# Peptides against a protein of PDB entry 5H65, part 35

Target 1, 294 residues: chain A of PDB entry 5H65
Amino acid sequence: QYLERTPLCAILKQKAPQQYRIRAKLRSYKPRRLFQSVKLHCPKCHLLQEVPHEGDLDIIFQDGATKTPDVKLQNTSLYDSKIWTTKNQKGRKVAVHFVKNNGILPLSNECLLLIEGGTLSEICKLSNKFNSVIPVRSGHEDLELLDLSAPFLIQGTIHHYGCKQCSSLRSIQNLNSLVDKTSWIPSSVAEALGIVPLQYVFVMTFTLDDGTGVLEAYLMDSDKFFQIPASEVLMDDDLQKSVDMIMDMFCPPGIKIDAYPWLECFIKSYNVTNGTDNQICYQIFDTTVAEDVI

## One batch from the design tools (peptide; aimed at target 1 E50 V203 M204 D244)

Design b2_p11_6_s3 (made by RFdiffusion4, then SolubleMPNN; from b2_p11_6, 5 letters changed)
Fold by OpenDDE base, seed 2:
Structure b2_p11_6_s3 (fold): chain B 294 residues (1-294), chain A 11 residues (1-11)
Amino acid sequence: as target 1 above (294 residues)
Amino acid sequence: SLADQIRELLS
């Protein structure tokens, strides 16, 4: 919907909730480091979580690698299984299950791998050669997802995570319900396995100043504001540079605010209760940064 | 084969 531009001084005097169109300068923003601004958001419970670090994943997969694959769960109608023994001192057994499409093994670019006992490094290598990888473990009667603290699906460099609180995990055999076993759409995989997928989002706090007033608004956006997916930015140096350039453009270091470009955006106000204190907060929404509006 | 590719990656 079209909204008339409202000065910040007027907005600051109004009750929430309301929506506004504003034109302001980005005085400052937090966090300054990009990796700190990328979070995981649950669309169901709305919990924000940190993106797991490599070290966190290492621990999870190391623990998984200490478990021996159950022979009884190998070679089902859904997948063919192969086992390798590593040459390291631990002599880990790694089981890889190749998911079949209508009883036929697909090509690597269409193949989903289920992996037991793999390290992060090994899994990452496999994800670069095959369509998708799911870290799994041997359950009581079927393979199961290893841990929701780790990705439930890895496609190339993209790690897909699920919400621990909202997900009700189902066994791997539920992948049989998927009609298309070649594209491995993350949402479809998640649905089959009872996973509520988390969304990568940029979470930033903007301090906006239009000369009439100063307002703090937060940004929670997946791909609209920067026109860059939050899900990809951490794995792509060029995308990281692009985001940095955009932020530097709007908030250049070492330059007076008078020289800052104008940012046009939409903000919505809402009420927040912190104990006994009631405050009005602001969120940026439906906003795309465009160079032509600067 | 797929198995061969994996073996190579895991070696």
Scores: peptide ipSAE 0.056, ipTM 0.809, DockQ to the pose 0.014
OpenDDE base, seeds 1, 3, 4, 5: peptide ipSAE 0.034, 0.055, 0.031, 0.054; ipTM 0.679, 0.810, 0.682, 0.805

Design b2_p11_6_s4 (made by RFdiffusion4, then SolubleMPNN; from b2_p11_6, 5 letters changed)
Fold by OpenDDE base, seed 2:
Parts: structure tokens; sequence; C-alpha cells
Structure b2_p11_6_s4 (fold): chain B 294 residues (1-294), chain A 11 residues (1-11)
């Protein structure tokens, strides 16, 4: 994709929709806090959602932990089941279902665990120790996903979420449709269970200034702009620091904008109507920041 | 075993 550079003053005079290549300084951006810029986006209905907080997940899993696993759903052709009784005051029953591959239990690092009755802490510990974890509950005829408000799949520190609006949940036995029951690709798991997976995205608003004009453009990007996955940044201090450094580089605090580096990016304009208000908005797209941009 | 590891984590 090739576009000639267009000054902001010219862009501001043109009708939408159009695509532009620009060179501008990042005067300011929002939100300033990284955790506020990471959202979940549905590729189907395009709803943006907040990433659930630990407290939200605690409540969901606490509720699930009050339910007793149904014995009749244990030990199927798909999984082997084991039950633990916790040593806490309530003596919770926790069921772990080990998904088999062609009737054989896979290696620990390839095993999918279906956890029934676990707390957030327990589930996270298991996901860190093993390959994949799905929080489940006992349904009427089969195990079912616990709650789409919680991750449908946890792999290490990565929490995979599904869209409540667009998903039509299917029971756990539908995992049988997966030929490969060792890698547990999130998209494949989602498809088998009728889940529309949400995408982690950075959502920010940039105020851009090239000396000819000032323009606000929003960024919605999963891993291209920073070359850092939005899905991993919240759980990795080093990645957080990297993003902060990049933003600090382009928009350093305490110095004049004249000293800011130049940012080259693509923006597209589009029309927005809100009631009686008609405006042209701008979105950054197909852009990767580079340190050599001057 | 996997079960033993889980037991350790849940205990």
Amino acid sequence: as target 1 above (294 residues)
Amino acid sequence: SIAEQIDALLS
C-alpha cells in the first residue's frame, strides 16, 4: 500500500472516507495508563469490552466452586476424571477432567484440563503448571463451559475470552471434533464450543500535530503497532515497560513538542453521525512504529 | 504423575 504523504491541514479539509499517509508528532494520547488502553474486541459484533479484573473472576469462580460435580458426567470417552476435596472450612469438591487424545492421556505439557469447582488461584496455578485449562460446570447432560464472563481457555498467563453476544455455546463433548487434542489452539477450541473469541486490542486516542494542523486519530490494534501483543502485555512487566518506553519516546513528558520525534503512520477517515452531530473521525491503521522514524 | 502434581497444587 503506497500513499503519498499528505499534510494534516489538507486532510482536515477533505471529505470522508479516505486513506492517508501522514508524518506527525504525537502531541498527546489517552488513556495514559496502559491497563486502561487494553480492551477486548469482538470481530463479529465489534463490541469493545473491558478485560475482566481479578475481582470479577474471583466472584465467578467462587460461585462455581460452590457447586458439586455431577458424578454421572465423570469419566467419559473424552476425559478421565479425578476428584479432590479441599482442606478448607467448606471442604469443596474439585473435579479435574483430563482430556484424552484417542483414548490416551497426553503428556502434561499437552494436556487439557477441564476444571470444575476450582478457585481463580487454583485454576491459575494449574494453568501455569499445565498446558491448557478450561473452567467448566456440570450441565444437564454434559460438562459445559462455566461462564463466558470468565476465560473459556487459560494457557499459562493468557486468558482467552469469548463474546457473550455472538457465541452459541455447545457442550464439552464437542471437543471430540478436534483432530488434534494436544496443541489446543484457542481458535479451534472456540469453534468446537461455539464461541466467538474476543481479541485483545490496544485502544488509544492520539493527538497528532505536523505543524500544519492538529488531528485526533484513534488506534485499535492487537499486535502490529507496538509489535507487542495486547493479549500478553497485562501479564508481562517487561512488555509493559516496552510499551511505556515507546509512548514516552514519541510523547516525552516535560519537554516541548518541537523536540518530539516524527511519527509516520496511515490514517483513514470516516463519517460518524451521533444524533444531530456529524463529524469526520480518523483511525490509525496498518502502522508499525519504528525507532528509526525521524 | 499429573494427579500428584494437581494434588500438590490443590492441597
Scores: peptide ipSAE 0.055, ipTM 0.780, DockQ to the pose 0.014
OpenDDE base, seeds 1, 3, 4, 5: peptide ipSAE 0.030, 0.050, 0.050, 0.050; ipTM 0.697, 0.784, 0.771, 0.775; seed 4 fails the geometry check

Design b2_p11_7 (made by RFdiffusion4)
Pose (drawn by RFdiffusion4):
Structure b2_p11_7 (pose): chain A 289 residues (1-273, 279-294), chain P 11 residues (1-11)
Amino acid sequence: QYLERTPLCAILKQKAPQQYRIRAKLRSYKPRRLFQSVKLHCPKCHLLQEVPHEGDLDIIFQDGATKTPDVKLQNTSLYDSKIWTTKNQKGRKVAVHFVKNNGILPLSNECLLLIEGGTLSEICKLSNKFNSVIPVRSGHEDLELLDLSAPFLIQGTIHHYGCKQCSSLRSIQNLNSLVDKTSWIPSSVAEALGIVPLQYVFVMTFTLDDGTGVLEAYLMDSDKFFQIPASEVLMDDDLQKSVDMIMDMFCPPGIKIDAYPWLECFIKSYNVTQICYQIFDTTVAEDVI
Amino acid sequence: SLTEQMKALLS
């Protein structure tokens, strides 16, 4: 009834901060390599960070495999422990600690594992069969998180990361403070270990064109715009294909802008200290499937 | 600022 759209030339003449409903074509976008759009964002210090690569994580886990699990830290009231020996793997030993709920191991889909010496591949397989996995190492007096460069929790396809700057790391026995040992809420796990969780976000720069003007608008969200979780997309081939197709739909390579579909959205202007723009309250996924 | 970080990362 009162749906009206503001041309871009009118927006460029106005001061910030304001909000606009617009319709424009996506002339171009960055990043051209879409996997680079997935960023980690700390809600406490507002720093943006890259997600570690497989090679980065392989280095950490292989380095973890050189250390011997400490027998003194095995079989506590918090967890049962099991050590596996290996062959043709530089004498590697893998420790898996099964976390108990009130002195009893829960079902595998509710059971959290702590693992020393495991590979990324093994941890991912374990994450399918069990609730979740925390990479750990034998500290002086207790098990400790392997490294904040690696995920503090792998749950399903989500690798949860913490902020190195804002976190004050606590040892594993502090998991006793969790209300139960079956739900394993990632924020609750992070709080018990003194970790400030990072948030996954899609970060992209759109160049919008409606024929009256041109404008650069940022995309920064976790799951609204694509209806695809940023927290899952790097570990899910189907979610990656969906992002590829949506961006190919709005901005196909090689063909002209005349043939592109329109992008209906809101944008908000703001002062940085020049005026910048950002998409908000917008989803392309409700009308596109 | 956050905006400066986004610009740097995407450039």

Design b2_p11_7_s1 (made by RFdiffusion4, then SolubleMPNN; from b2_p11_7, 5 letters changed)
Fold by OpenDDE base, seed 5:
Structure b2_p11_7_s1 (fold): chain B 294 residues (1-294), chain A 11 residues (1-11)
Amino acid sequence: as target 1 above (294 residues)
Amino acid sequence: SIYDQIDALLS
């Protein structure tokens, strides 16, 4: 899409809604800490929520580990089950269910594990060696997803979450509907289990200044703006450093704004009603930061 | 085997 560049002073005088192409300097941004800018967003109900912390997950999995796996639910046509008794003081029983592909156990890099009674540490270790891990619990008639407050699918270091409001959970046997039980595409798993996947998003407020005017623009983006997936950044120090470097490039500390590089982006205006007051707000959209900024 | 891998990880 092509839009003529519009100065901020002109934009600030116009009615909403409209779309603009702008060239401005990033005077400041919030939040300053990267981990505070990463949120989970539901594409259906549009609710924003925090990414659960390790401590939150520890509690959930500890609670799950207090439950005894139901022997009647082990070893179905969908999966082979094995029980491990930990050698620690607790002596917990961990049930691992290996999902089969047409009755055959896949290779580790293709295998989905259903984990019942595992700790976060154990689950993370397994997710590093196998394709995917789903935390589960014994339901009345089938295995079920443990808790939507925890990931419904873990692939490597990526935790996939579902929306509690929009999801209508189905039992694990619904994975049978998947023809290919080796790739484990998150969206396919979610569909089979009745989950509306949440999206990792960067949520930031940019203060933009082009010398003619100043406005605040809202950024909500998953992977386009930084060309870095929000879903991976929290678990990768190098990606975190990359985002920090990008932000420091556009908003360098210790120097005046006159020396800041120019940022080209698209913004859209929209109306917000707050009681009797009408306010025009702005959101960045369809924007990728350039390799070089002049 | 897959089982051996689990044993190693959960030990």
Scores: peptide ipSAE 0.171, ipTM 0.870, DockQ to the pose 0.013
OpenDDE base, seeds 1, 2, 3, 4: peptide ipSAE 0.158, 0.164, 0.168, 0.166; ipTM 0.868, 0.869, 0.872, 0.870

Design b2_p11_7_s2 (made by RFdiffusion4, then SolubleMPNN; from b2_p11_7, 3 letters changed)
Fold by OpenDDE base, seed 4:
Structure b2_p11_7_s2 (fold): chain B 294 residues (1-294), chain A 11 residues (1-11)
Amino acid sequence: as target 1 above (294 residues)
Amino acid sequence: SLYEQIDALLS
């Protein structure tokens, strides 16, 4: 797509909806802290929600650890099960189920673990040694996902979440429908378990100024704007530094706006009705800052 | 083995 550059003063006078290409300076942005800008977005119901904090997950897994694994659900055609009794956790029992591929235990880097009673720390350690981890609980007839408030799938440092509103959870045995049980694709796992996956997104509000006018634009982007996945940034210090550097470059602290670099981006206008009040809002889309700066 | 890896992490 190609659009001619339009000054903000002209845009501010026009009706919505429309698409524009602009060149403006980033006067300010919200939120200032990166961890506050990363959200989870449902592509179906469009709900935005916070990424659960470590403390939130601790509570969920602590509660899960109070439940006793059902012996009747261990060692199925889908998985082999083993129980561990911890020495430092007052004899807490942890059930780990190793998902098999065609009846054969795979290598650790291909193996999906189903875990009952594990702590966040234990689960995180396991996710770094095995392909994937799913926190589960013993249901009435089968293992079930522990809680959609926690990740339904953990791969390395990436926590995959599902939408509570849109998901209709199915039991673990539905993983049998997956032909490939070595590369655990999150979307495939989600589909098998009736989960609508949430998407990590950067959510920010930019105040843009091109000298002709000032405009607030909303940013909701998963991986294009910074060329950094929102799904990985919270768990990677280097990626966090990169985002911070980009934002500091466009909006340097202690520097006058006249010295700010120009930001080229696409924005679209849309109408928002708040009771009797109608206003035009703007959203950034199809924009990569790296292409603008380099 | 897979079990040994778990033992090392959970024990």
Scores: peptide ipSAE 0.245, ipTM 0.895, DockQ to the pose 0.014
OpenDDE base, seeds 1, 2, 3, 5: peptide ipSAE 0.243, 0.243, 0.243, 0.239; ipTM 0.895, 0.894, 0.896, 0.892

Design b2_p11_7_s3 (made by RFdiffusion4, then SolubleMPNN; from b2_p11_7, 3 letters changed)
Fold by OpenDDE base, seed 1:
Structure b2_p11_7_s3 (fold): chain B 294 residues (1-294), chain A 11 residues (1-11)
Amino acid sequence: as target 1 above (294 residues)
Amino acid sequence: SLYEQIEALLS
């Protein structure tokens, strides 16, 4: 799309909604810490929520580990089951279910594991050796997803989460509906299990200044703005450094704003009503800031 | 085997 560049002073006088192309300096941004800017967004109910911390997951999996796997739910047409007793003081029982493809046990790189009683550390180790891992629990008549507060699917270092509000969970046997039981596409797994998957997004507020005026613009973006997936940044030090470098480039610490580089981006205005008060807000859209830096 | 791999990781 093409728009003429509009100075901020002119934008600030106009009614919403409108779209603008701007050239401004990034005076400041919030939050300053990268991990605070990464959120989970539901595409259906549009709620934003925090990415669970490791401590939160530890609690969930520890609680799950106190439950005994139901022997009656082991070794179905969908999966082969094996029980291990850990050598720790508790003698914790861990059930691992290897999902089969048409009755055949697949290779590790194509194999989905369903795990009962595993710790976060154990699950993460397994996710590095196998295609995917789903934390599960023994339900009344079938295995079920353990908890939507934890990932419903772990692939490598990627944790896939589902929306508690919008999801209507179905039992594990519904994975039978998947024709392809080798690639384990997250969206397909989610659909089979009745999960509305959440998406990782960068959420930031930019204070933009072009010398004629100052406005705050909201950023909610998954992978376009930085050309870095929000879903991967928390688990990759190099990607974190890249984002930090980009932000430092546009908002360098220790120098005056006069020396800041110009940022070209698109913003859209929109109306927000709070009681009798009407406010115009701004959101960044369709913008990539530093493709060459990546 | 897959089972042996799991055992090695969990033990």
Scores: peptide ipSAE 0.209, ipTM 0.886, DockQ to the pose 0.013
OpenDDE base, seeds 2, 3, 4, 5: peptide ipSAE 0.206, 0.206, 0.208, 0.206; ipTM 0.885, 0.887, 0.885, 0.884

Design b2_p11_7_s4 (made by RFdiffusion4, then SolubleMPNN; from b2_p11_7, 5 letters changed)
Fold by OpenDDE base, seed 1:
Structure b2_p11_7_s4 (fold): chain B 294 residues (1-294), chain A 11 residues (1-11)
Amino acid sequence: as target 1 above (294 residues)
Amino acid sequence: SIYEQIDELLS
């Protein structure tokens, strides 16, 4: 449905909920650092959480590397196993399980690796040569996902995370339920393992000013606003530069707001109640920024 | 081979 442009001064006087089309300048935004704006969002419980830092993952995988793979769980109908002893001081035992497709070992570009005892660096290197990597541990009767605080699936440079609150983890043998064991679609893997996948989202607060009024609008978006996936931006320097360039375009540093370009977007108002206090908040929706400046 | 590739990575 078509919405006529409404000035901010008029919007600020109206009750929620309502939808508006606006034309405003981006006076400021927060957070200023891109990495701080990328979060993980659960589609079920709606919890927002931070993307784990490399240091956090190092700790998890270091701890996992202290565990010894269970020989009884190696070489099943689902996977072939091989043990490596690293050449470091401790001589870590690293188990790599190669998931088979109908009893046949697939090519590397189609092969899923289950890894026990690998470091983050080793796992990342493997993920660049094989289709996917799942960090696992030896359970009582089967291999199990190592930790939902770490990625449950790594494909290239993409880390896929699951929600601890909503997931009910199942053992690795449940991957047998997948008909196709070559493509390794993240959602399919998650479903098989009882994982609720988290979604990468950009989370920002925009201060918008059209000369008649000023309001703050919340942005939570995965790939529409910038037309750049939040899931890829943290691992891609070019994408980071693109986002920075877009933000600098609308909110150029060292320039007066009078010279800022106009931003066309949709916002919706909604009520937030905290005890006796009622507040109207605003969220940007269904908006894609254009490279052309109005 | 796949095994050789991993050997190189884990060495």
Scores: peptide ipSAE 0.176, ipTM 0.870, DockQ to the pose 0.013
OpenDDE base, seeds 2, 3, 4, 5: peptide ipSAE 0.166, 0.168, 0.019, 0.162; ipTM 0.865, 0.869, 0.523, 0.863

Design b2_p11_8 (made by RFdiffusion4)
Pose (drawn by RFdiffusion4):
Structure b2_p11_8 (pose): chain A 289 residues (1-273, 279-294), chain P 11 residues (1-11)
Amino acid sequence: QYLERTPLCAILKQKAPQQYRIRAKLRSYKPRRLFQSVKLHCPKCHLLQEVPHEGDLDIIFQDGATKTPDVKLQNTSLYDSKIWTTKNQKGRKVAVHFVKNNGILPLSNECLLLIEGGTLSEICKLSNKFNSVIPVRSGHEDLELLDLSAPFLIQGTIHHYGCKQCSSLRSIQNLNSLVDKTSWIPSSVAEALGIVPLQYVFVMTFTLDDGTGVLEAYLMDSDKFFQIPASEVLMDDDLQKSVDMIMDMFCPPGIKIDAYPWLECFIKSYNVTQICYQIFDTTVAEDVI
Amino acid sequence: RHRPHEPYHPP
């Protein structure tokens, strides 16, 4: 009834901060390599970070495999422990600690594992069969998180990361403070270990064109715009294909802008200290499937 | 496909 759209030339003449409903074509976008759009964002210090690569994580987990699990930290009231020996793997030993709920191991889909000396591949397989996995190492007096460079919790396809700057790391026995040992809420796991969780976000720069003007608008969200969770997309081939197709739909390579579909959205202007623009309250996924 | 080693930095 009262749906009206503001041309871009009118927006460029106005001061910030304001909000606009617009319709424009996506002339171009960055990043050209879409995997680079997935960033980690700390809600406490507002820093933006890259997600570690497989090679980075392999280095950490292989380095963890050189250390011997300490027998003194095995079989506590918090967890049962099991050590596996290996062959042709530089004498590697793998320790898996099964976390108990009131002195009893829960079902595998509710059971959290702590693992020393495991590979990324093994941890991912364990994450399918069990609730979740925390990479750990034998500290002086207790099990401790392997490294904040690696995920503090792997749950399903989500690798949860913590902020190195904002976190004050606590040892594993502090998991006793969790209300139960079956739900394993990632924010609750992070609080018990003194970790400030990072948030996954899609970060992209859109160049919008409606024929009256041109404007650069940022995309920064976790799951609203694509209806695809940024927290899952790097570990899910289907979600990656969906992002590829949506961006190919709005901005196909090689063909002209005349043939592109329109992007209906809101944008908010703001002062940085020049005026910048950002997409908000917008989804392309409700009308596109 | 693989992720690039070159990071993307928005302005």

Design b2_p11_8_s1 (made by RFdiffusion4, then SolubleMPNN; from b2_p11_8, 5 letters changed)
Fold by OpenDDE base, seed 1:
Structure b2_p11_8_s1 (fold): chain B 294 residues (1-294), chain A 11 residues (1-11)
Amino acid sequence: as target 1 above (294 residues)
Amino acid sequence: SKRSLEPYVPP
């Protein structure tokens, strides 16, 4: 999309909704800490949620670990089951179900594990060895997803979450509908299980100043703006540093704004109504920050 | 993952 550059002073006088191309300096931004900007967004209901903390997950999996796997649900045509009994915690039962591809167990790098009764640490250990992990529980007639407050799928260090509001969960046997039981594409798994997957997004508010005016525009972006996936940043120190470097470049600490680089971006205006109060807000869209800004 | 200290909600 091509738009002529519009000064902020002109934008501030116009009615919404409209789209603009601007050139402005990033006077300030919030939140200042990266981990506070990473959220989960539902593409269907548009709710924003916080990414669960490890402590939150510990509680969920600890609770799940108190439940005994149902023997009747072990070793189906879909999966082979193996049971472990811990020495501590009153002999906690842990079930690992290895999903088969057409009756054959795949290699570890293509294998989906269904884990029942595992702790977060145990689940993470398994996710490091196998392709994919789904935490599950015993339902009445089938295994079921444990809890949408926890990841429905773990692949390496990536935690895939689903929307509690929009999902209509289906039992594990619905994975049979997947033709390819080796790649375990998150969207396919979600679809089979009736899950609306949440999207990792960066959520920030930028205060933009081009010398003619000042406005605030918020950013909600998954991977375009920084060219870094929000889904990976929390688990990768290098990616975190990269984002921090980008923000420091546009908004360097201890330097006057006159020396700040110019940011070129697209913003769209929209109306927000709160009771009798109407205001115009702005959102950044379709923007990638240039590497050679400075 | 890390917990957000101050949840931010865009307007």
Scores: peptide ipSAE 0.167, ipTM 0.763, DockQ to the pose 0.574
OpenDDE base, seeds 2, 3, 4, 5: peptide ipSAE 0.060, 0.161, 0.164, 0.182; ipTM 0.709, 0.759, 0.766, 0.762; seed 5 fails the geometry check

Design b2_p11_8_s2 (made by RFdiffusion4, then SolubleMPNN; from b2_p11_8, 5 letters changed)
Fold by OpenDDE base, seed 3:
Structure b2_p11_8_s2 (fold): chain B 294 residues (1-294), chain A 11 residues (1-11)
Amino acid sequence: as target 1 above (294 residues)
Amino acid sequence: SERSLEPYVPP
């Protein structure tokens, strides 16, 4: 892809939609805090959602933990079940269902756990040990996904979410459709359960200035711009530091914009209608930041 | 172990 560099002053005069290559300084960006820039995006309905906070998940799992696992749904051809009773006065029951591959329990690192009645803390501990965990509840005739407001799949520290609007949930026995019940690819799990998986994305607004004009462009990107997956950054301090370093490089605090490095990127313009108001907006696309380029 | 049915004991 090649486009001639266009100054911002010229771009600002043109109608949309168009694509441009620009060279500009990052005057400012928002949000400033990384955790605020990470969102969940649906590839179908294109809605943006907030990544649930720990407190949000705690509430969901606490509610789920008030339900007693249905004995009739335990120990099927798909999974072996183990039940625990907590030692507290409530005597909460927790069910862990170990998904089998062709009737055989796989190794722990390949085993999918279905957790019924577990707290966030318990689920996270299990996900670290067994890699793959699905929070579930007892349905009428089968186990079902607990809640799309919570992850449908937890793998290590990665939480996979589904779109409430676009998903049509199917019961857990639909995991039988997966030939390989060891790798537990998130997209395959989602498909089996009727889930439209959400995509982690960085969402930021850049104020760009090339000396001829100032333009606001937003970035919605999963892993290209920073070469860091948005899906992993919230759970990895080193990745967070890397993103912060990149942003500080292009928009260093405490110094004047004249000393800022130049950012070369692609932007596309598009029309937005809000009532009677029409405006042209800009989005960064197909752009990767590399430290050795500056 | 790798195939333990008792991966944890909830509190």
Scores: peptide ipSAE 0.030, ipTM 0.631, DockQ to the pose 0.018
OpenDDE base, seeds 1, 2, 4, 5: peptide ipSAE 0.026, 0.016, 0.022, 0.000; ipTM 0.562, 0.494, 0.547, 0.330

Design b2_p11_8_s3 (made by RFdiffusion4, then SolubleMPNN; from b2_p11_8, 5 letters changed)
Fold by OpenDDE base, seed 3:
Structure b2_p11_8_s3 (fold): chain B 294 residues (1-294), chain A 11 residues (1-11)
Amino acid sequence: as target 1 above (294 residues)
Amino acid sequence: STRSLEPYVPP
């Protein structure tokens, strides 16, 4: 796609929807904190959700840990189960179900664990040692996903979330439908369990100024803009630093806007109705940081 | 000034 460069002053006068190529400076952006700019987006219902904080997850898993694993649901054709009793006053029981591939336990780096009654810390530790972890609970007839407010799948440091609105959860035995029980692709797991996976996205508002006008452009992007996955940035200090450096380059602190770099990007306008108020909004699309940055 | 942001057309 190719578009002629249009000054912001001209864009501001035009009706939506339209697509533009612009050259402007980033006067400012919000939110300023990276953590606040990372959201979960549903590709189906398009709702934006906050990424749960550690404290939120602690509560969910602590609640789950109060439940005793159902013995009747242990050791099926799908998984082998082991139970631990914690050495605390409560004697909490934790069940780990090792998912088998055609009746055979895969190697640890290919193994999916179903964890019942684990704390966040325990779950995260296991996810670092094994390929994948699903927090589960004992249902009436089968293991079930614990809570969509928590990750449905943890792989290393990546937490995969599902949309509560769009998901229709199915029991764990539906993982049997997966022919490949070693790779545990998040989308495949989600599909098997009736989950609509949420997408990590950077959500920011850029105030763009080209000297002729100023407009706010919405940025919602997963991994193309920064060339950094939104799904990984929150758990990787180096990636966080990279994003911060990029933004500092666009908006150098303590420097006047005259010295800011010129940025070229695509923006699209669209109409938004808030009650009786109609407004035109703008969104950045198909834009990435240049090689001079990365 | 330096252009640090550019249009990108995904494949």
Scores: peptide ipSAE 0.262, ipTM 0.845, DockQ to the pose 0.030
OpenDDE base, seeds 1, 2, 4, 5: peptide ipSAE 0.082, 0.253, 0.255, 0.257; ipTM 0.710, 0.837, 0.841, 0.837

